# Designs tried in a protein design run: peptides against a protein of PDB entry 5HDT. Part 113

Target 1, 163 residues: chain A of PDB entry 5HDT
Amino acid sequence: MVVKTFMDMDQDSEEEKELYLNLALHLASDFFLKHPDKDVRLLVACCLADIFRIYAPEAPYTSPDKLKDIFMFITRQLKGLEDTKSPQFNRYFYLLENIAWVKSYNICFELEDSNEIFTQLYRTLFSVINNGHNQKVHMHMVDLMSSIICEGDTVSQELLDTV
Target 2, 163 residues: chain A of PDB entry 5HDT as posed
Amino acid sequence: MVVKTFMDMDQDSEEEKELYLNLALHLASDFFLKHPDKDVRLLVACCLADIFRIYAPEAPHTSPDKLKDIFMFITRQLKGLEDTKSPQFNRYFYLLENIAWVKSYNICFELEDSNEIFTQLYRTLFSVINNGHNQKVHMHMVDLMSSIICEGDTVSQELLDTV

## One batch from the design tools (peptide; made by RFdiffusion4, then SolubleMPNN)

Design b2_p23_4_s1 (from b2_p23_4, 15 letters changed)
Fold by OpenDDE base, seed 1:
Structure b2_p23_4_s1 (fold): chain B 163 residues (1-163), chain A 23 residues (1-23)
Amino acid sequence: as target 1 above (163 residues)
Amino acid sequence: SKEEKKKKRKELIKERAEERSKR
């Protein structure tokens, strides 16, 4: 399974990283990003998160537009965190935990549309945060938002207003 | 520098991955 392949791979597996590079690129295609099945999109998001982890600090995606699409896509999937009793919540948690500790969104600082990406991320997180989330979920959400504010050289007023 | 930040991030990811594997 593709999901398991990337989940179990580490950054030092150079031969495997080269072997699955084309697969990583394929997973970012519109076919997967715009897949009609919500559960499939979640799996794709988890794979993409693992890809960012594995290839960090350099993502295999060379197009700024593609990177923007990917992060906007991942952000949209995070909306699924709102339902803590969902059968897919564990995968949503995996996605959140991964992108938080990897600091995957840090790649976006190099993009012209970084402010838009971060703004959408914050709006999404604030929209799904609720008292039903356990401490771990809250911690990851805070870590994700805090890292962007602390590590950014400049933050737009719009982003500051969102926080 | 930008390159230093990338290097630091890579090391951090590796460190955390190792810690998680010991859990």
Scores: peptide ipSAE 0.369, ipTM 0.863, DockQ to the pose 0.360
Fold by OpenDDE base, seed 2:
Structure b2_p23_4_s1 (fold): chain B 163 residues (1-163), chain A 23 residues (1-23)
Amino acid sequence: as target 1 above (163 residues)
Amino acid sequence: SKEEKKKKRKELIKERAEERSKR
């Protein structure tokens, strides 16, 4: 129910955005981010991705620490892209596609720990990327990484070494 | 259509992203 709600919501639906603001905030709670069920965490990640899409270029999460936690959380979920034959792969693909074309991670440039977030993202992507992935997956991965490089004024040496 | 809506949303996000980069 919650997943469908955010998936179908448009960016210009200001009244709905305000209505579901509290729900969006609760989805980023430790209860969901640290949920013991892997499938639940994936669903939460997809919902969070949709929230970033809907509220772009802003985010309902005002705490820098919370934003960091969220993106580190999403990054961890992307590890699931490694198994292309998993029943959950389509949802992982959705997550990747969404954050890539929305450029969700670009909001992290406002965070003090942006380099850490980007480094972990790149490490994760390169750890899961393989020849078994179709062209679309590769394209989204490249788009995601390129958008960060293009917008970033400075890139850490550690990040450069990862690329 | 679904495709048209997707394109519109993509353009909106792009525009918003550009605005943010000018801050």
Scores: peptide ipSAE 0.132, ipTM 0.702, DockQ to the pose 0.052
Fold by OpenDDE base, seed 3:
Structure b2_p23_4_s1 (fold): chain B 163 residues (1-163), chain A 23 residues (1-23)
Amino acid sequence: as target 1 above (163 residues)
Amino acid sequence: SKEEKKKKRKELIKERAEERSKR
């Protein structure tokens, strides 16, 4: 229910954005980020991806620590892309596609721990990429990484060495 | 500027969202 709510919302829905702001904030709580059910965590990640899309270029999360937690959380969910035959692969694909075209991770450049976030993202993507992925998946992975590399003047050498 | 970059990104996302809605 919550997933569909944010999925159907766009950036121009100002009244709805305000209405569901509290819900967006609650979705980033430890209750959801550390939920014991992996399928629930995936759904939460998809919702968070939509929230980043809706509120871009800003995010409703004002705490840098919270933003870090969220992106580290999303990155962990991307590990699920490794199994192309999983019943949940379509949702993992949705997550990947969304964060890639939205360039969601680019907001992390304003965080002190951006290097850690990007490094973990790249390591995760390279760890899950395989020949079982179709061209679209590969394209989204490349797009996601490229969106960060294009900000090369703000990217650490450590991250570049990871690539 | 930082604000210009944010504005540009917002416009890009909006444009892409509109493109997706046409599919």
Scores: peptide ipSAE 0.364, ipTM 0.859, DockQ to the pose 0.379
Fold by OpenDDE base, seed 4:
Structure b2_p23_4_s1 (fold): chain B 163 residues (1-163), chain A 23 residues (1-23)
Amino acid sequence: as target 1 above (163 residues)
Amino acid sequence: SKEEKKKKRKELIKERAEERSKR
């Protein structure tokens, strides 16, 4: 199982990182990012989150455009956090916890369109946050946003207006 | 610098991973 493979892998597994590099690249293909099944896209997002964890502080993706596509994709999946009673909520929680802990979005600072990515992330988080979320969800949302603010030397006015 | 930021982030992730493994 691909999902379990990346979940169980750590950053120091150099041989495994090399072995599954091609798989990581394939998971970022348009076939998976534009998959018609919402649940499949969520699983892909979780795998990508683990890939960013494993290869941090770098990423196996060399194209800035591909990285942008991936983070915009992950951001869209976070909309699923809005329904706390969904059968897939635990996977959405895993996605949120992972990217907050790893500070995955911080790699975007090297991208030309970083402000666009961060703006969409903040707008998405504020749109889904509600009183049905427990304290842990709120904490991860705050941690995720704080990690970007702390590392960012420059933030667009548009992003500031969304905060 | 960019390199310092990357190094710091890698260390933070490693530390947290070690803490979680002790649970």
Scores: peptide ipSAE 0.379, ipTM 0.865, DockQ to the pose 0.371

Design b2_p23_4_s2 (from b2_p23_4, 16 letters changed)
Fold by OpenDDE base, seed 5:
Structure b2_p23_4_s2 (fold): chain B 163 residues (1-163), chain A 23 residues (1-23)
Amino acid sequence: as target 1 above (163 residues)
Amino acid sequence: SEEKKKEERKKLILERAKAASKR
């Protein structure tokens, strides 16, 4: 499956970027973002996160609407962090670790709807964070939220009220 | 300053995140 292929990507050579560009674009299609299987959606999110990692600091997705859809999609997947006993928890952890380390959401600062995206992210993270998570999970969540505050020029009052 | 404001916002988020993590 194409989703599994992207999870194996760990390099950022120009040749590799060119090779997988078309597949990366296809992965962000409605077919995958709206896939009925939640496990498939999780894998798609992980692959998308890997794509952002490989193409950083740029992204192969140039459409603001598509970027918004992708990050709203990724945000929705983070709800799976709530169940620490889930067989898929390690993949949710991978997703969190990746987007926190890469600072993937920084691309959203260029979007007019950035405040909406960040607000949904904060709401999601605060809805799932609990004492059942280990220190590493907590650290990644905090790093993700802090990076947005520190690197953004302004933070809306709505976002502050969400925290 | 703007930098000071960012630091204050960061502190607030960290404190609230820490509190939330204890739930």
Scores: peptide ipSAE 0.263, ipTM 0.832, DockQ to the pose 0.044
Fold by OpenDDE base, seed 2:
Structure b2_p23_4_s2 (fold): chain B 163 residues (1-163), chain A 23 residues (1-23)
Amino acid sequence: as target 1 above (163 residues)
Amino acid sequence: SEEKKKEERKKLILERAKAASKR
């Protein structure tokens, strides 16, 4: 599966970035974002997170609509953090850790629909966060929200309405 | 000021997030 080729990728050289550009674009296709298998969708999300890490602070996607679709997709996957006993929890943790550390969602500030994206992220995180998660999970969730709140001037009110 | 209001709102959101992590 093409998705597996991007898992746990390190920072790449400029030449490698160019090499994987086409694959990155294909990973954002409906074929992968709307894949019927939940585990496949999680892997796709992790790969997309890896791509954002590699290309940070830029993104290899030029379409605002595509970027929106990607981040809405990633947000939906974060719901999997609710089940700490799932065999896939470690991958959900990886996804959270990655996007929090990289500040991947901050790219969305340039999108017209940024508020929609952030609102969905807030709702998702607050729906899953609880005292059953360990300190690291809590830290990443808070860090992710903090970064967006600190940089966004128009996000705060919507988040207040969510929490 | 508007800036002060925004900062206070940000602080409140983060406090609520931290509180939510303990429930």
Scores: peptide ipSAE 0.325, ipTM 0.842, DockQ to the pose 0.044
Fold by OpenDDE base, seed 3:
Structure b2_p23_4_s2 (fold): chain B 163 residues (1-163), chain A 23 residues (1-23)
Amino acid sequence: as target 1 above (163 residues)
Amino acid sequence: SEEKKKEERKKLILERAKAASKR
């Protein structure tokens, strides 16, 4: 696996998208999603988020089950936002900023289990938010949740009742 | 209106987030 500075990445050409597609498939495997190293899982989540950014508003995955696994995986990584003193906090912030800006979770509306995904996201975000977070972190969390609420329309009230 | 409901929901999320941010 080639390491690249994702922060400097722009939207890729179609040819580059094809290159990332193969990588995306490997990163979404159980080997990486269930990797025993927490830092590896975070890096995988960041890479997946970048892949979604490149392919937005579409997903490079065709399997609904795989998409669910990915977003449930990303949601679990967001738990790391709780410790603002962690050496990896900047990467957790990057993950949050990316998925909030891209509105990556909005693709989940097409999944049968979207409510489960969104519910877990909300619970996770409200669980980790604390007074150690600055205004930008709070903003991204709110933006992420608000975008889903606004687009979800009929499902939004149910989600609100869970938090 | 539905738009108003969406805004109210957004407001609620914001307020809850603000409250949670203080703990």
Scores: peptide ipSAE 0.275, ipTM 0.835, DockQ to the pose 0.043
Fold by OpenDDE base, seed 1:
Structure b2_p23_4_s2 (fold): chain B 163 residues (1-163), chain A 23 residues (1-23)
Amino acid sequence: as target 1 above (163 residues)
Amino acid sequence: SEEKKKEERKKLILERAKAASKR
């Protein structure tokens, strides 16, 4: 239900942004980020992605540490893209599509630990990418990586050392 | 130039990604 609510929100509505600010903050709490249920974590990730979409270009999160935790969390969820036959694959696809289109990770360039975040993202994407994915999935993965490569030369070198 | 180096790195990474997508 929460996911549906955010998905249907108007990203251009300032009133809605303010209304759900508190909810956005709660979703980034340890309670949700460390939830024991994998499906719950996926839903949380999708909601967080929606929040970044709605609040773009600036998220309602002001703490650099919290932002790092969020993106590391989202990155971990992307591992679910590996199993294309999973009943939850469509939600993983949604997550990928959203963050790729919005360029949500671009906010990380302002973080001290941006290289760590991007490196983990690269490793995760390369670990899950395979020929079982359709063209759309491949496109989103490439778009996501390309956007970050274009912005960060240092990150590109680290990726070259990894892949 | 630095710009040229950046473009070369970009191309290399993307090619590796494409190759990985075919595995």
Scores: peptide ipSAE 0.327, ipTM 0.852, DockQ to the pose 0.043

Design b2_p23_4_s3 (from b2_p23_4, 15 letters changed)
Fold by OpenDDE base, seed 2:
Structure b2_p23_4_s3 (fold): chain B 163 residues (1-163), chain A 23 residues (1-23)
Amino acid sequence: as target 1 above (163 residues)
Amino acid sequence: SAEEKKERRKKIIEERARAASER
């Protein structure tokens, strides 16, 4: 299910990439990543996911530290998947669906701290999975984690053992 | 092989997720 966000973009044109470049940079600022409102942070995460979809397989961010902050931020938002009865669950689902489909986390392989990011992702997903989740949610979670294993050379057995 | 290792790891993730989903 597609959920409306501040930047709900489904198309991947060069014009759109240029248009939203500045927005992408601003959304990665501490103002948004550390926003006190939980709902705002979720919306920011969804927008960031949309940005990664638009720019895939690249990202408009040049700073490795900023990319790390973004993915750690997105990972923290995924904790909201635990409560399947939450009014915001559909938006959490949207976030999961997008990052799984796009394989957004695969860009992290170029980061020095990729193992930390992936570890947190796996721990988060395994902590939130429960019997209230339908098959689609389960599938997206598995696909997200499996794609990292299959396409990455940096995922060690040690990483898997820490989950 | 490297591919065999990846497949094994994938299966581990799948099984762990399945088990977790039953909680």
Scores: peptide ipSAE 0.477, ipTM 0.909, DockQ to the pose 0.045
Fold by OpenDDE base, seed 3:
Structure b2_p23_4_s3 (fold): chain B 163 residues (1-163), chain A 23 residues (1-23)
Amino acid sequence: as target 1 above (163 residues)
Amino acid sequence: SAEEKKERRKKIIEERARAASER
């Protein structure tokens, strides 16, 4: 799979969006979301995050169920942030940085199961935060969670009670 | 106000994250 890092790229052209549309659909398939290799799943998550960046604030996916699956999948990958000494930590960091900067999860407000998605995100992040994380990682985690609170008028108290 | 409520919630998240980061 040939994927370019989009974090440092300028605003993407419409041609680039069209180019990655097919890739976006394939990456969201069960083949990739349920891939047996942990490193592949992480790479897929990073690619999906990049896709969300170039399509923001919309998504190239029509199915709400697919969007839910994707964000639940991304959330599961964030568990890898726990081990700061992992060889893949930098990629986990990239994933976190991307989704925090883009505010990718904010698209979930349109989903019926948004509360479930956000709850799982908060639980995951609060579970992985530890003293091995530097201030930048901490900041991204906080930004990711805070953006949802600030953008959502109907964010439930349950999210705040989540640990 | 709604904005005050959001700010309060944001602070709660920040505080909880800070506490968690000490683990």
Scores: peptide ipSAE 0.495, ipTM 0.912, DockQ to the pose 0.045; fails the geometry check
Fold by OpenDDE base, seed 4:
Structure b2_p23_4_s3 (fold): chain B 163 residues (1-163), chain A 23 residues (1-23)
Amino acid sequence: as target 1 above (163 residues)
Amino acid sequence: SAEEKKERRKKIIEERARAASER
């Protein structure tokens, strides 16, 4: 029920955003981020991505540490893109497509640990890219990484050296 | 320039992604 609600939502009005604030906060709790089931974690990541879409260009999370945890969590889920034959690949694709289109990671520029987040993202994506991915998947991965380069004036050479 | 630097970095990402996609 909750999953369907978030996945079907477009960018909401301010009133609707307020309504879902508590849910957004709960989804970012350790209970969900550290859930033992990888399929549950994937669904949580998709919901979080939807939350970022709805609240763009801002986020309902006020804690920089929480934001870091969320994006590190999402990054870890992207490892699932490696196996294109996985039963959950379509959801991994949804996650990738969403965060790439919304440019969700651009919120991280305001975090002091942004370089760590971006580095981990790049390492993850380059580790999972393979010849089983079609051009759409490849495009989303490149778009996601390129957006960070284009929008971030402080993207370090160190970030590129990690790739 | 800053823009040239960004474009160069973007190309690096694209080339590395292409190379990685061949695995």
Scores: peptide ipSAE 0.472, ipTM 0.906, DockQ to the pose 0.043
Fold by OpenDDE base, seed 5:
Structure b2_p23_4_s3 (fold): chain B 163 residues (1-163), chain A 23 residues (1-23)
Amino acid sequence: as target 1 above (163 residues)
Amino acid sequence: SAEEKKERRKKIIEERARAASER
């Protein structure tokens, strides 16, 4: 299945990038981003995270609007981290771990709506953090938020005050 | 300095996350 294919890719050779380019672009289509099934959307988010890992530091998505849609979409999926007893929690963890380690949101600094994206990310993470999360989950959440502050000179004090 | 500001902001995030994780 396409989902498993992306999850199993740890290499980022140019040949592999070219091979899966069309699939990567298709996964970012409205059909998948607006899919009615929440489990499908989670899998799509995981695949998108894998795509960002493979294509780092440059994603195959060149449209600023598309990139915004993708990261807003991923941010919405992170709400699933709230229920630590969910059967899908391990996939939500995978999503979090991936985007935190890769620092996927760093590409958003080039977007004019970066503050909106980061605000939604912070609000989402602070809303889902709870005492059911182990140290690793907590660390990834903090790393994800802190990396944006440390690597972005454009992060305003106003953004922090809204959190 | 810019670096000092970043460090201060990082600490704020860490503290807020810690507080949120205790609920």
Scores: peptide ipSAE 0.469, ipTM 0.906, DockQ to the pose 0.044

Design b2_p23_4_s4 (from b2_p23_4, 15 letters changed)
Fold by OpenDDE base, seed 4:
Structure b2_p23_4_s4 (fold): chain B 163 residues (1-163), chain A 23 residues (1-23)
Amino acid sequence: as target 1 above (163 residues)
Amino acid sequence: SSEEKKERRKKLILERAKARDKR
């Protein structure tokens, strides 16, 4: 229900955005971010990606600490891209495609810990890239990383060492 | 400024959405 609701919602549907705001906030709770089931965490990540798409360029999460937790959480889920033969790979692909298209991570520039978030993202992406990935996966990974570099005013030495 | 970046990103996302296939 929740997954389908956010997938079908348009980013300019202001009335619906207000209606589902509380649901969006609950999905970012520790209950979901620390859920013991890996497949549930993947579904949560996809829902969060859709939330960022719908509410772009803003986010319904007003706490910088919460935003950091969410993006660190999403980054951890991207590790699942490594196994191209997994039954869940298509959902991992959806996650990657969404966040690359929307440029969701770019809202992290407002956070004091943005360099930490971007560093972890880049390390994760480079760690999962393999010969089994098709051209579309590679393109989305490149688009995601390049969009951050293009918008950033400064890049930490640690991030430069990672790239 | 941060606000200018947000506005630019909003415009880009909205323009992309017009050409994107609906799920």
Scores: peptide ipSAE 0.232, ipTM 0.783, DockQ to the pose 0.437
Fold by OpenDDE base, seed 5:
Structure b2_p23_4_s4 (fold): chain B 163 residues (1-163), chain A 23 residues (1-23)
Amino acid sequence: as target 1 above (163 residues)
Amino acid sequence: SSEEKKERRKKLILERAKARDKR
């Protein structure tokens, strides 16, 4: 229900955005971010990606620490892209496509710990990239990494050395 | 300036988000 609700919502639905604001905030709670079920965590990540899309350019999360936790959480879920034969691969693809298209991680440039977030993202992506991925997956991965390099004039040398 | 860069980034994200919603 929650996944479908946010997937079908657009940015112009201001009344609906207000209606589901509390739900969006609850999805970022430790209860969901640390949920013991891997499939639940994937669904939560997809919902969070949709929330960033819907509430852009301003995320409904006001705490920098919470934003960091969310993006570190999403990054951990991207490890699931490794197994292209997994029944859940289509949801991992959706997650990747969404965050790459919207450039969701670019909001992290406003965070003090942006370098840590981007470093972890790059490490994760390079660990899962393989020749079994189709062209679209590769395109989204490259787009995600390139957008951060192109827009980040304050990116650390350590991150650049990873590329 | 840092503020100008931030504003440009927000606009870009907003435009991308709108395009995604229209698909």
Scores: peptide ipSAE 0.197, ipTM 0.763, DockQ to the pose 0.890
Fold by OpenDDE base, seed 2:
Structure b2_p23_4_s4 (fold): chain B 163 residues (1-163), chain A 23 residues (1-23)
Amino acid sequence: as target 1 above (163 residues)
Amino acid sequence: SSEEKKERRKKLILERAKARDKR
């Protein structure tokens, strides 16, 4: 229900955004981020991606630490892209497509630990990218990485070495 | 500036959303 609600929500629906603000905040709790079920964590990640889409360019999460935790969490979920034959692959694709399209990670430039987040993202993407991925997956991965490079004022050497 | 970047991002995202809805 929660996932469907956020997926169908429009970005310009201010009243709805206000209504579901508390829900968005609760979704980022440790209960969900550290949920023992991998499939649940994937759904949570997709929902969080939708939240970033809806509230872009801002986020309802005011704590830098919480934002870091969320993006590190989303990054960990992207590891699931490695298995193109997984029943959950379409959901992983959705996650990738959303964060690439919205440029969700670009909000991390306001965080002190942005380099850590981007480094982990790049490492994860390069660890899962393979010839079995179709052109769309490759495109989204490239778009995601390029967006960060293009908007960033400075790029760490560690990040450059990852590319 | 940071604010200019945010505003530009906002505009881009909104335009993309419109385009996506037309597909």
Scores: peptide ipSAE 0.202, ipTM 0.767, DockQ to the pose 0.457
Fold by OpenDDE base, seed 3:
Order: structure tokens, then sequence, then C-alpha cells
Structure b2_p23_4_s4 (fold): chain B 163 residues (1-163), chain A 23 residues (1-23)
């Protein structure tokens, strides 16, 4: 229900955005981010990605530490892209497509730890990229990484070394 | 500026959404 609701919402529904604000905040709690079930964590990541899409270009999360935790969490989930034969691969694809299309990581430019977040993202993506991925997956990965490089005013040497 | 980047992202999202609806 929650996933379907967020997937069907758009940015022009201000009343619905207010209605689900508390749910959005709750999904970013440690209970969900540290949930022991990896499938639940993936579902949470997809919901968070949808939240970023719905509230774009802003985010309902005001704490820089919370935003960092969320993006580090999403980054960890992207590791699941390595197994193209997984029953959950389509959901991992959805996560990748969403964050690439929305450019949700670009919110991180306002964070002091943006370079750490981007570095971890790039390391994760390069660790999972392989020839088993179809052209669409590769395209989204490239779009995600290129968007950050193009929009970034400063890039750390560590990040450059990962590219 | 950061605000300009945000507005650009918003515009891109809206335009892509419109394009999808036309398919």
Amino acid sequence: as target 1 above (163 residues)
Amino acid sequence: SSEEKKERRKKLILERAKARDKR
C-alpha cells in the first residue's frame, strides 16, 4: 500500500504531501534503516527514493545527519544490483532508475559530507557494474555519476580517483 | 547557485513526467 501510494503521487499534490509527511519521516527512522531483512530495506529504499521524487527539488528531512544516513543507506542497497538474476532485481532497477532520473543525490551538495557520500556511491556503482547488465542499467549508472560530476562545484581527489 | 540547480532539476522532472504521459 505504501509503495503504491508513493509511486502514484506526483509533485503537484500538496495536500497529499502534507498527509504523508509523518510517514516519510518515520520511514527514515533507525527501525527501517537498520531493519534485519534485506528485502524490507530495499523496499524502504524505494519508498525513500519516491519521497525524494515527490518532494523534489526539496526534501522533508531537515537534519543533515539524517540526510546523510538516508543516502548512505540507499547507496548500500545499490549493492544488490550485482546479481542480475535475483528475484528482487527489478526493484533494484527501480531504485536505480528513480534516483538517476530525479537526480536525488544532488540534494547532498548542500551537506558538508557530500564528498563522502558521492565517493561511497561511486565505489558501490563501480563494484557492481558488469557486462551482465543491459544497456538501460548502464545508462542509469552513467547518468547518475555524470550528473553529480557536472553539477558539482568541487570534487575531492578521492572521488576523482574512484572515477 | 544551489537554488538554480534545484529549479533546473524541478523543471527536468516536470518535463520528463509530461513526456511519459504522452506515450
Scores: peptide ipSAE 0.247, ipTM 0.791, DockQ to the pose 0.317

